# Peptides against a protein of PDB entry 5IXI: the designs that were tried, part 48

Target 1, 141 residues: chain A of PDB entry 5IXI
Amino acid sequence: TPLLDASSLEYLFAQGQYDLVKCLAPIRDPKTEQDGHDIENECLGMAVLAISHYAMMKKMQLPELPKDISYKRYIPETLNKSIRQRNLLTRMRINNVFKDFLKEFNNKTICDSSVSTHDLKVKYLATLETLTKHYGAEIFE

## One batch from the design tools (peptide; aimed at target 1 Q34 R93)

Design b2_p29_8 (made by RFdiffusion4; failed a check: the pose's geometry)
Pose (drawn by RFdiffusion4):
Structure b2_p29_8 (pose): chain A 132 residues (1-60, 70-141), chain P 29 residues (1-29)
Amino acid sequence: TPLLDASSLEYLFAQGQYDLVKCLAPIRDPKTEQDGHDIENECLGMAVLAISHYAMMKKMSYKRYIPETLNKSIRQRNLLTRMRINNVFKDFLKEFNNKTICDSSVSTHDLKVKYLATLETLTKHYGAEIFE
Amino acid sequence: SLFELSDATKGIDTFFEEMNEKANEAFAS
């Protein structure tokens, strides 16, 4: 018997997206530059998941679906790199919706689950309350 | 962990791992 029902799961998914974007769920610190880049790449993956879920739900830019801090960080880079981030994101999104949804038979439930399960590891102290 | 991963969510993991490798190569170019 699971802890959450569909309603709580949908609400938690929406809250999780809110937390990730508004940085109430701050992304974990990088161990290395490479780890940092990997974190940014996961964030693009998270944006793909959010958009894919939205499109799936209605039966049909990454900037609004990533932490604002990374957005400000990306806005500081040269134009070619930003075009490159856009292309990488588009390729992710296309590849995910064209192949992975079908191949791995990804439902909206699995998607929200992976999203939140990823928040547990992508962000600092998710679901915890720290008092000073 | 509050969430357990299904085969579908492990498939997503594999997908993003592979895509992240490609993204790292694209960004290193």

Design b2_p29_8_s1 (made by RFdiffusion4, then SolubleMPNN; from b2_p29_8, 12 letters changed; failed a check: the pose's geometry)
Amino acid sequence: SLFTLSEANKGIDKFFKEWKKKANEELSK

Design b2_p29_8_s2 (made by RFdiffusion4, then SolubleMPNN; from b2_p29_8, 13 letters changed; failed a check: the pose's geometry)
Amino acid sequence: SLFTLSKSNKGIDEFFEKWKKKANEVLNE

Design b2_p29_8_s3 (made by RFdiffusion4, then SolubleMPNN; from b2_p29_8, 16 letters changed; failed a check: the pose's geometry)
Amino acid sequence: SRFTLSESNKGIDEFFAKWKEKAQKVLSE

Design b2_p29_8_s4 (made by RFdiffusion4, then SolubleMPNN; from b2_p29_8, 16 letters changed; failed a check: the pose's geometry)
Amino acid sequence: SRFTLSESNKGIDDFMKKWKKKAAEELAK

## One batch from the design tools (peptide; aimed at target 1 E40 E42)

Design b2_p30_1 (made by RFdiffusion4)
Pose (drawn by RFdiffusion4):
Structure b2_p30_1 (pose): chain A 132 residues (1-60, 70-141), chain P 30 residues (1-30)
Amino acid sequence: TPLLDASSLEYLFAQGQYDLVKCLAPIRDPKTEQDGHDIENECLGMAVLAISHYAMMKKMSYKRYIPETLNKSIRQRNLLTRMRINNVFKDFLKEFNNKTICDSSVSTHDLKVKYLATLETLTKHYGAEIFE
Amino acid sequence: SIEEEQPMSPSAKTGLDEFFTRVRETNLYP
């Protein structure tokens, strides 16, 4: 018997996206430059998941689906790199919706679950309350 | 955890984990 029902899961998914974007769920600190880049890549993956879920729900840019801090960080890079980030994101989104949804038979439930499960490891102290 | 309480299908879990692995292996800044 699971903890959450569909309603709570949808709400938590929406709240999780809100937390990730508004940085109430701050992304974890990088151990290395490579780890940092990996984190940014996972953020692009999270944006792909959010957009794919939205499109899936209605039966059909990454900037509004990633933490604002990373957005400000990306806005500081040269134009070619930003075009590159856009191309990589588009490739991820296309590959995910064209192949992975079908191959791995990804439902909206699995998607929200992976998203939140990823928040548990992508962000600092998710679901915890720290008092000073 | 979220997945322990709300598990993914085995195929979806594997696929999504593989998707994220590929995503992390991507070089954004060559």

Design b2_p30_1_s1 (made by RFdiffusion4, then SolubleMPNN; from b2_p30_1, 10 letters changed)
Fold by OpenDDE base, seed 2:
Structure b2_p30_1_s1 (fold): chain B 141 residues (1-141), chain A 30 residues (1-30)
Amino acid sequence: as target 1 above (141 residues)
Amino acid sequence: SIEESNPMSESAKKGLDNFFKKVKSVNLYP
């Protein structure tokens, strides 16, 4: 792949989000139960990136985000459906942990590491390359 | 890869990699 201009990167980032959520780029099959957990956690991480990128583009601080901000529309729909079938305690835990991830990311990671919107897009797309089945194979290989 | 062709800063890469490492280290189902 060549060095992408800003508009191209923005386009790919937007499409990547859509493809992940709509399962057009399905997540890879877990090799073990632990691998499955890693995949789910990574999806939550992807949600953090997506939300944080949105906030940054809108020049919003974390406290300005909706108080009921959720990972639900930022993860694969299949995973979202799966999580909804889990018990209340588990869902509450996932919600709390996600909020902690989002807080940690925005209060520390972005600031301490000088993360830009460009970096978020690249990391998101790079993660898609390993998280999903055959993503970018036609373009990146 | 997209990361090779569109590099992040060293600090950003380290921070983002560390974040995902932390994310994956959390057991959501104890």
Scores: peptide ipSAE 0.751, ipTM 0.963, DockQ to the pose 0.820
OpenDDE base, seeds 1, 3, 4, 5: peptide ipSAE 0.751, 0.749, 0.749, 0.751; ipTM 0.963, 0.963, 0.963, 0.963

Design b2_p30_1_s2 (made by RFdiffusion4, then SolubleMPNN; from b2_p30_1, 14 letters changed)
Fold by OpenDDE base, seed 3:
Structure b2_p30_1_s2 (fold): chain B 141 residues (1-141), chain A 30 residues (1-30)
Amino acid sequence: as target 1 above (141 residues)
Amino acid sequence: SILESNPLSPSAEKGLNEFLEKVKSVDLYP
């Protein structure tokens, strides 16, 4: 993988988000039940990265984001459909946990670790390499 | 790996890794 310039990184980041959500880059098959849970949790983490990047680019603080901000548009569509079929208590927990993740990330992680939009894009793409089956094989080898 | 050619700052790498590990550690189905 070459050192990416700003425009290339922006392009790959946008395309990577699209590919993940539209399942053009499908998530990997779980090796175990616990691995399946880890994959779902990691998708929620990816949603936090994507939303936080958007907020930073727009120079918005967390309270300025819509109160109904959700992971739904930032995770694989197949996973979103699966979550919608789960019981109400489970869905409520996922929603609450996600909001906590988003809050912690924006109030602590970004500030304490001096995370930039560049860092978010690279980390997002790097996570796609391991989270999905064959993403970026032609680019990241 | 994209990280090999596009490194993060040490603090950002540590913070992001710790966050994602924490995310993975949460049991959504207790």
Scores: peptide ipSAE 0.725, ipTM 0.958, DockQ to the pose 0.796
OpenDDE base, seeds 1, 2, 4, 5: peptide ipSAE 0.724, 0.722, 0.724, 0.724; ipTM 0.958, 0.958, 0.958, 0.958

Design b2_p30_1_s3 (made by RFdiffusion4, then SolubleMPNN; from b2_p30_1, 10 letters changed)
Fold by OpenDDE base, seed 1:
Structure b2_p30_1_s3 (fold): chain B 141 residues (1-141), chain A 30 residues (1-30)
Amino acid sequence: as target 1 above (141 residues)
Amino acid sequence: SIEEQNPMSPSAKEGLDAFFEKVKSVDLYP
């Protein structure tokens, strides 16, 4: 796979987000209960990447994001449905942890590591390669 | 892989990898 130009990478990133959320690229089967938790955590991480990328593209700072910003439309729909069925305390913790992830990422990770929108797209797509079943098998190996 | 053909900044890669390791380390179900 050759180096992608900016427009191609943007396209793949957008398509990858769609595929993950719509479960067209389904997440891999967990090997254990802990593996299942790791997968869910990675999905939350993916949501952080997607939201942060959006914010950077729109030149928005973290305080400008809605107070109720959520992972809900940035994770697989099946996972979102599953989370909504969990008990209140679990849902509260997930929400709080996600907010902490987003805050940490935007206040430290992006700045300390000089992360660009290009880097976010690559990390997102690279994570899809391992997180989902057979994603992009026809394009990249 | 997509990462091999479209490499991130070395600093960015380190930071992003570290972030995901931190994300995976959090117990959402204590």
Scores: peptide ipSAE 0.735, ipTM 0.961, DockQ to the pose 0.846
OpenDDE base, seeds 2, 3, 4, 5: peptide ipSAE 0.732, 0.736, 0.732, 0.732; ipTM 0.960, 0.961, 0.960, 0.960; seed 3 fails the geometry check

Design b2_p30_1_s4 (made by RFdiffusion4, then SolubleMPNN; from b2_p30_1, 11 letters changed)
Fold by OpenDDE base, seed 2:
Structure b2_p30_1_s4 (fold): chain B 141 residues (1-141), chain A 30 residues (1-30)
Amino acid sequence: as target 1 above (141 residues)
Amino acid sequence: SIEDSNPMSPSAKKGLDAFFEKVKSVDLYP
């Protein structure tokens, strides 16, 4: 993989988000139940990265984001459908946990670690390489 | 790997990796 300029990295980041959500880059098959749990949690993490990147690019603070901000548009559609079929209590917990992740990430992680939009894009794409079946091999080898 | 040629800052990598470890540690289905 070559050193990417800002525009190229932005393009790959946008395409990567699309590929993940639309399942063009499907998530890997879980090896165990715990592995499946980890995969779903990482997808929520990816949603946090995507939303936070959007906020940073728009120079928005977390309180300025819509109150009903959700992971739903930022995770694989297959996973979203699966979550929607789970009971109300579980869905409520996922929503609450996600909101906590988003708050912690934006109030602490970004600030304490001096995270830039560049870092977010790289982390997102690097995670795609391990989270999905073929993305890393096909695009970044 | 994209990270090999496009590295994050050391502090950012540490923070982002730690965040994902925390994310994975949460039980969404107690």
Scores: peptide ipSAE 0.752, ipTM 0.963, DockQ to the pose 0.811
OpenDDE base, seeds 1, 3, 4, 5: peptide ipSAE 0.752, 0.751, 0.750, 0.752; ipTM 0.963, 0.963, 0.963, 0.963

Design b2_p30_2 (made by RFdiffusion4)
Pose (drawn by RFdiffusion4):
Structure b2_p30_2 (pose): chain A 132 residues (1-60, 70-141), chain P 30 residues (1-30)
Amino acid sequence: TPLLDASSLEYLFAQGQYDLVKCLAPIRDPKTEQDGHDIENECLGMAVLAISHYAMMKKMSYKRYIPETLNKSIRQRNLLTRMRINNVFKDFLKEFNNKTICDSSVSTHDLKVKYLATLETLTKHYGAEIFE
Amino acid sequence: SSFVPWSTERAKSWFNSIKSTATDFDTRHS
């Protein structure tokens, strides 16, 4: 018997997206430059998940689906790199919706679950309350 | 710094892990 029902799961998914974007769920600190880039890439993956879920729900840019801090960080890079980020994101999104949804038979449930499960490891102290 | 993307293999592994991750997550929260 699971903890959450569909309604709570949908609400938590929406709240999780809100937390990730508004940085109430701050992304974890990088151990290395490579780990940092990996974290940014996972953020692009999270944006792909959010957009794919939205499109899936209605039966059909990454900027509004990633933490604002990374957005400000990306806005500081040269134009070619931003075009590059856009192309990588588009490729991820296309590959995910064209192949992975079908191959791995990804439902909306699995998607929200992966998203939140990824928040548990992508961000600092998710679901915890720290008092000073 | 310049953006460094995931390799194709790594990106695919990440997206293909959704089912196993969902199973593990639901199991932990049962």

Design b2_p30_2_s1 (made by RFdiffusion4, then SolubleMPNN; from b2_p30_2, 14 letters changed)
Fold by OpenDDE base, seed 2:
Structure b2_p30_2_s1 (fold): chain B 141 residues (1-141), chain A 30 residues (1-30)
Amino acid sequence: as target 1 above (141 residues)
Amino acid sequence: SDFVPWSKEKALAFFNSIPEVAKQWLERHS
């Protein structure tokens, strides 16, 4: 298996974010209702990873990020459209859950410096392999 | 159905898995 250097990993991470959001790598079909919930939560997790990576690259803490920080730009567009069709209370709940998710990650993972931007990129790509239908089929084994 | 968030434990597990997932992924791609 060829070694992925830093530049290759950076490229794959950038492309992976694009593919997930633009649904070029569509998320897998849920096997059950609970699986559907897991998929949505994983997408929120992907958003947390992406935002955290951005924050770390910019050497920012969460309070320094925009007030209107949201998952919307970091999840599949199809899921974002679906969420927009849900009632206000549900959307508020999703937003609150996401913010708590991000805050919890920052408090317990980012702040202790146990996770690097490199680790975030790899976790992101690894999650894409399981979250999407056929991502990396021609690249990854 | 309505959105059901992960439990706090499950969400934490997702983050705590990062080092191990990274290690395994790199091993597969090295």
Scores: peptide ipSAE 0.280, ipTM 0.791, DockQ to the pose 0.763
OpenDDE base, seeds 1, 3, 4, 5: peptide ipSAE 0.167, 0.183, 0.269, 0.280; ipTM 0.721, 0.603, 0.801, 0.800

Design b2_p30_2_s2 (made by RFdiffusion4, then SolubleMPNN; from b2_p30_2, 13 letters changed)
Fold by OpenDDE base, seed 3:
Structure b2_p30_2_s2 (fold): chain B 141 residues (1-141), chain A 30 residues (1-30)
Amino acid sequence: as target 1 above (141 residues)
Amino acid sequence: SDFVPWSKEKALAFFNSIPQTAKEWLARHS
């Protein structure tokens, strides 16, 4: 397999975000109900990675992010539609969980570790590879 | 059933896996 340089990683990361959100790289089918929950949690994780990468690139801290920061633009559109159909309490719970997730990630990973934008891109692509049905099949072994 | 969020332990594991995942992924795709 070819070694990916910085430019290639930047391209793949951008394209991967687009493919995930637009469902061009559809998420895998859950094998169990718990597996479905794990998939949704990983999608929220992908949103945290994408938002954190954006914040780091803009040299912004978490408190400087817009007040309406949300997972909505960073998860598969199909999942977003599914979440919007759930009851208010469930949606509030998901929002709170996501905000706590983002905050914890910022506090425990970004602020007190050596995680870089490079690491975030690779983690995103690695997760995308296992989260989706056939992403990168034509590129990766 | 409604969404069941990750436990703090699972979320922390996800965060902590980032550096190792990066190293392993790059090794597989180098």
Scores: peptide ipSAE 0.256, ipTM 0.794, DockQ to the pose 0.781
OpenDDE base, seeds 1, 2, 4, 5: peptide ipSAE 0.131, 0.218, 0.251, 0.217; ipTM 0.591, 0.765, 0.785, 0.765; seeds 1, 2 fail the geometry check

Design b2_p30_2_s3 (made by RFdiffusion4, then SolubleMPNN; from b2_p30_2, 13 letters changed)
Fold by OpenDDE base, seed 3:
Structure b2_p30_2_s3 (fold): chain B 141 residues (1-141), chain A 30 residues (1-30)
Amino acid sequence: as target 1 above (141 residues)
Amino acid sequence: SDFVPWSKEKALEFFNSIPETAKAWLARHS
């Protein structure tokens, strides 16, 4: 396995975000109904990681983020299309859950721990490996 | 089936696992 330096991690993180959103690295097929729920929650988690990384790089705090901050640009386009087809109450619940994730992550992790942008990139890539069907196989295997 | 959110505890497990997950991932890919 290759040793990844900071520049390589930066590249892989950027490419991984693009691959996830554009479905070039498609999410895995759920094995059970609960697994499907876990996949969707993990996608929201990936959005929180990406947004938090962006905020930290820009030295922005949570209150400084746009009021209309959303997961939409940070999840697979296929999932986003699926969510848009669900009823209003479900979409509201998803939005509330995402905002709760973002708030809780910032309050319980970013503000009171030593989590760095480096850690966020690695967590993102690690989750991407298990969330998608075959990401990174040609790079790490 | 509609969206079923994680419990607060399970959500916290995802985010609290960042340091350990990062360490393990780097070890596997170093």
Scores: peptide ipSAE 0.552, ipTM 0.898, DockQ to the pose 0.791
OpenDDE base, seeds 1, 2, 4, 5: peptide ipSAE 0.545, 0.545, 0.541, 0.530; ipTM 0.890, 0.897, 0.890, 0.886

Design b2_p30_2_s4 (made by RFdiffusion4, then SolubleMPNN; from b2_p30_2, 12 letters changed)
Fold by OpenDDE base, seed 3:
Structure b2_p30_2_s4 (fold): chain B 141 residues (1-141), chain A 30 residues (1-30)
Amino acid sequence: as target 1 above (141 residues)
Amino acid sequence: SDFVPWSKEKALSFFNSIPETAKAWLERHS
């Protein structure tokens, strides 16, 4: 297995974010409708992880985040396009749930310091392995 | 049917899974 020191984790985390958003590591095909919903929720979770990691690195609280903070830049572009095609009520619910989750998550990570940036990176990479089709195949044995 | 986003309970479950997931992943890839 490869060495995963701090520098390696930083690199993998950065590259993983790029690969997920740009669909270079495409999300797996759903086996059922519910599986599809689970996949999309995991993508939203990935956005929370990425945003919270950014906030922690910048030593920012949630109110200090940009007003236009959203999952849009942190999920696969294909999923973002799909969500934009859904009806207004669905999009509103997604936005509300995401904002509530982000707020609560940041309270637990930033305010309570129960989760470190290291934990967030590893959780991100771990989820990426199960969420995408081919991620890690060239890196891990 | 339309996409059903996470409930607060499921979001909390996701959060609570972080330490265990991180530990397991590091063990598999160390």
Scores: peptide ipSAE 0.281, ipTM 0.814, DockQ to the pose 0.652
OpenDDE base, seeds 1, 2, 4, 5: peptide ipSAE 0.107, 0.191, 0.205, 0.269; ipTM 0.577, 0.739, 0.752, 0.793

Design b2_p30_3 (made by RFdiffusion4)
Pose (drawn by RFdiffusion4):
Structure b2_p30_3 (pose): chain A 132 residues (1-60, 70-141), chain P 30 residues (1-30)
Amino acid sequence: TPLLDASSLEYLFAQGQYDLVKCLAPIRDPKTEQDGHDIENECLGMAVLAISHYAMMKKMSYKRYIPETLNKSIRQRNLLTRMRINNVFKDFLKEFNNKTICDSSVSTHDLKVKYLATLETLTKHYGAEIFE
Amino acid sequence: SDESIGNYSLMKDFFDSIKSTSNSLANTKY
């Protein structure tokens, strides 16, 4: 018997997206530059998940689906790199919706679950309350 | 380097793990 029902899961998914974007769920600190880039890539993956879920729900830019801090960080880079980030994101999104949804038979439930399960490891102290 | 963005191997593993992650939590949380 699971902890959450569909309603709580949907609400938690929406809250999780809100927390990730508004940085109430701050992304974890990088151990290395490579780890940092890997974190940014996972954020692009999270944006792909959010958009894929939205499109899936209605039966059909990454900037509004990633932490604002990374957005400000990306806005500081040269234009070619930003075009590169856009192309990489588009490739991820296309590959995910064209292949992975079908191949791995990804439902909306699995998607929300992976999203939140990824929040548990992508962000600092998710679901915890720290008092000073 | 900014060239490190587009870690397609990491992202493949990330997306391929969706079902296994969902099944691991099916009877405990979600």

Design b2_p30_3_s1 (made by RFdiffusion4, then SolubleMPNN; from b2_p30_3, 17 letters changed)
Fold by OpenDDE base, seed 5:
Structure b2_p30_3_s1 (fold): chain B 141 residues (1-141), chain A 30 residues (1-30)
Amino acid sequence: as target 1 above (141 residues)
Amino acid sequence: SDSLIGNKELLKKFFNSIPAVAESRRDTLF
C-alpha cells in the first residue's frame, strides 16, 4: 500500500513549486562558495523540471511554449533578485545554458519517453527536501 | 560579479540522476 496516491503526489508537487518560488520553503545556506553554485544550479534544474512537467501534462512541445521562456518564474525569488544584480555576461551565459538544456531535456523526455511526469515530480520533491532547510521531513522521513 | 551558475555538466548530472531517484523514492512514496 503506497503512502501517497497520484492525486496527493500531484498536490505536493504543485504546492512545492509555490513554496520554493515564494521562499516559503527557503533554500539551505551554502557551506562553501562551490556549494552555493551547486545550489543555484539545482534551482535551475528545478525550473527545467517544472517547465517540462507542464509541457508533458499539456501534451505540448517546446516550440509551443513562450519564446521568452526562462527560469525567472520557477526559481526562488531571492535567487532571481541575486541573478539580476550580476553582470551582463553572466546573465547571458545563464540564459543561454538554461535554454539549451531545456531544449535538450525536453527532446529527451518527449522523444525517448524515458522520463515520465511521475519521475519529474518525484525528482522535484526529492530535491526540494535536500535543497531547502526543512521541507518534507514529515513526508520522507 | 561572475558566477558559475548555469554549468551544463552539473545540469546533466542533475538530470541523469532522475531515474535512480525515482526508483529509490518509490519505496518511500509507494
Scores: peptide ipSAE 0.315, ipTM 0.796, DockQ to the pose 0.602
OpenDDE base, seeds 1, 2, 3, 4: peptide ipSAE 0.264, 0.260, 0.147, 0.168; ipTM 0.755, 0.753, 0.663, 0.679; seed 3 fails the geometry check

Design b2_p30_3_s2 (made by RFdiffusion4, then SolubleMPNN; from b2_p30_3, 17 letters changed)
Fold by OpenDDE base, seed 4:
Structure b2_p30_3_s2 (fold): chain B 141 residues (1-141), chain A 30 residues (1-30)
Amino acid sequence: as target 1 above (141 residues)
Amino acid sequence: SDSLIGNKELLKKFFNSIPAVAEARKNTLF
């Protein structure tokens, strides 16, 4: 990952979120079924990063986070569509696990301040590079 | 065993890979 100043990092983070959700930076093709599961879980992780970053920037505490917060707006639209087509039990599991994990992660970001907004942006962009097909190719080639 | 979408352990591994966590030498984020 190239060294970026604060302004560049902020810009790329914002643009990266947009590109991922809008599928302008499409996620890579899975090589196996398990690889597909890994990709989807990474997308959920990306959602946690994005939401937590937002909460930190807004100086929100855990009780102030919306209880109905969801990954739906923070994952690729294609994946969101796919999840919506799955059965109720599967969707419930995804939602519950995500919410629980988000809460736990926020304890280390908002409450404990163990992770900074800078850390979140770096991890997001680094993951975006490997998760998508050709993200940054025009820059790195 | 095969991982499913929403696997908590996979998510933990994902976030444990954050450099800040690694630098703190924490075994787990949670």
Scores: peptide ipSAE 0.195, ipTM 0.689, DockQ to the pose 0.221
OpenDDE base, seeds 1, 2, 3, 5: peptide ipSAE 0.187, 0.190, 0.189, 0.189; ipTM 0.671, 0.691, 0.693, 0.687; seed 5 fails the geometry check

Design b2_p30_3_s3 (made by RFdiffusion4, then SolubleMPNN; from b2_p30_3, 17 letters changed)
Fold by OpenDDE base, seed 3:
Structure b2_p30_3_s3 (fold): chain B 141 residues (1-141), chain A 30 residues (1-30)
Amino acid sequence: as target 1 above (141 residues)
Amino acid sequence: SDELIGNKELLKKFFNSIPAVAEARRDTLF
């Protein structure tokens, strides 16, 4: 957030990624079926932010990342297990939509410097505040 | 319904909440 200094933002972003993936900051309970789908798609969005930030920090474009890059290591482990239990067509759709969006986001927005690493960290932490059960109360004033 | 997860329109809505992305051409991302 604009109230956090650069060092604090770097630390919180790194820790927030770990807490989300390891479910130390668990995602909130869905209020409806649609809310559940919104939560899952926001988690996929968080994966795009994390991967794009990594690519920018390493000064590499998406094609220079490992060919097997996916959302799996960047979403809550509980959600990853849930997705693995879904049918093949669903898993293929999720993977294709994710990879296509990641590619275009990286090539046409990140590489064009439309979004900075700072913007990605701010969006990531702001989303954690609303996506998880307790993270906002613990970190933000 | 499993049809809603991995929906590109929902991802688009998520990223449109980022000011810098919203200012970019939408047809560039999808």
Scores: peptide ipSAE 0.292, ipTM 0.771, DockQ to the pose 0.228
OpenDDE base, seeds 1, 2, 4, 5: peptide ipSAE 0.284, 0.288, 0.251, 0.282; ipTM 0.734, 0.761, 0.744, 0.764

Design b2_p30_3_s4 (made by RFdiffusion4, then SolubleMPNN; from b2_p30_3, 16 letters changed)
Fold by OpenDDE base, seed 5:
Structure b2_p30_3_s4 (fold): chain B 141 residues (1-141), chain A 30 residues (1-30)
Amino acid sequence: as target 1 above (141 residues)
Amino acid sequence: SDDLIGNKELLKKFFESIPAVAAALKNTRF
């Protein structure tokens, strides 16, 4: 495995976000219904990581983020399309849970500097490996 | 109905792999 310096890690993190959202690195096929739910919630988790990283890099608090910040721009486009086709109650639950968790995550981990941008990038890339089909095979071999 | 997307507990479990996050969120009520 090649040495990943800070610049390489930053590049991989940025490219990984693009690949996930644009489905260039498609999410894995669920093995069960519960596995499908796990995959979808991991995608929401990835959105939390990406938004939190953005906020930290810009030295912004959550209230300072644009009002249109949501999971939609940070999850696979296929999942976003799927969510849009679900009933209103489900969509409301997703929005509420995501918003509440993002707030809680920021308050308990980002605000007190207990989690670094490095931690977020590592978690993101490690999750990409297991969440998507064959992503990072050469990177994590 | 039984759609579990947006499950707070599942989201919490996702972050438990980060030690600092696990410690901070272990007593969090959703």
Scores: peptide ipSAE 0.247, ipTM 0.771, DockQ to the pose 0.201
OpenDDE base, seeds 1, 2, 3, 4: peptide ipSAE 0.218, 0.136, 0.246, 0.222; ipTM 0.759, 0.591, 0.768, 0.758

Design b2_p30_4 (made by RFdiffusion4)
Pose (drawn by RFdiffusion4):
Structure b2_p30_4 (pose): chain A 132 residues (1-60, 70-141), chain P 30 residues (1-30)
Amino acid sequence: TPLLDASSLEYLFAQGQYDLVKCLAPIRDPKTEQDGHDIENECLGMAVLAISHYAMMKKMSYKRYIPETLNKSIRQRNLLTRMRINNVFKDFLKEFNNKTICDSSVSTHDLKVKYLATLETLTKHYGAEIFE
Amino acid sequence: HTIEEEQPMSPKAKKGLDEFFTKVREANLF
C-alpha cells in the first residue's frame, strides 16, 4: 500500500517543479566542474520530464523549467554556448518523446515519480526541515 | 522511505528513465 494517492502525487509534482524552479529545493553543490556540468545536464533532463508530462497530460524553451540560478548562470555564457544548450535540450526532448516514452512505456505516473525521486538526489535536503 | 519506494516506477520505465538520465549527464554543453 503506497503512501500517496494520485491527487497528492500530482500536487507534490507541481510543488516539486515550483521548488526546483524557484530554488526552494536548491541544487546540490558540485564536487567537481564535471559534476557541476552533470548537474546542469540533469536539470535539462528535469525540464524535459516536466514538458513531456505537460504535453502527455494534454494529449499533445527549457528556461521556465530549470532553477533560476542555473538560468542566470547560463545567461552569463557566450551566445554560441547558449545555442548549444538549446540544441542539446531539443535533442533530449525529441529523443525522449519519440523513443523513450514508447520503448520504456513511460506513463505520467512514472514520470512524476522519476522527477520527484530525482529531486531527492539532485537537491539539498529535500523533504527535510532545518532549524538553526 | 523514498518517493520511489512509496510510489514505484514500473521496472521497464525505471530502467529507461535511469538510462535517459545517465545519458543526459554525459552531454557536452560547450

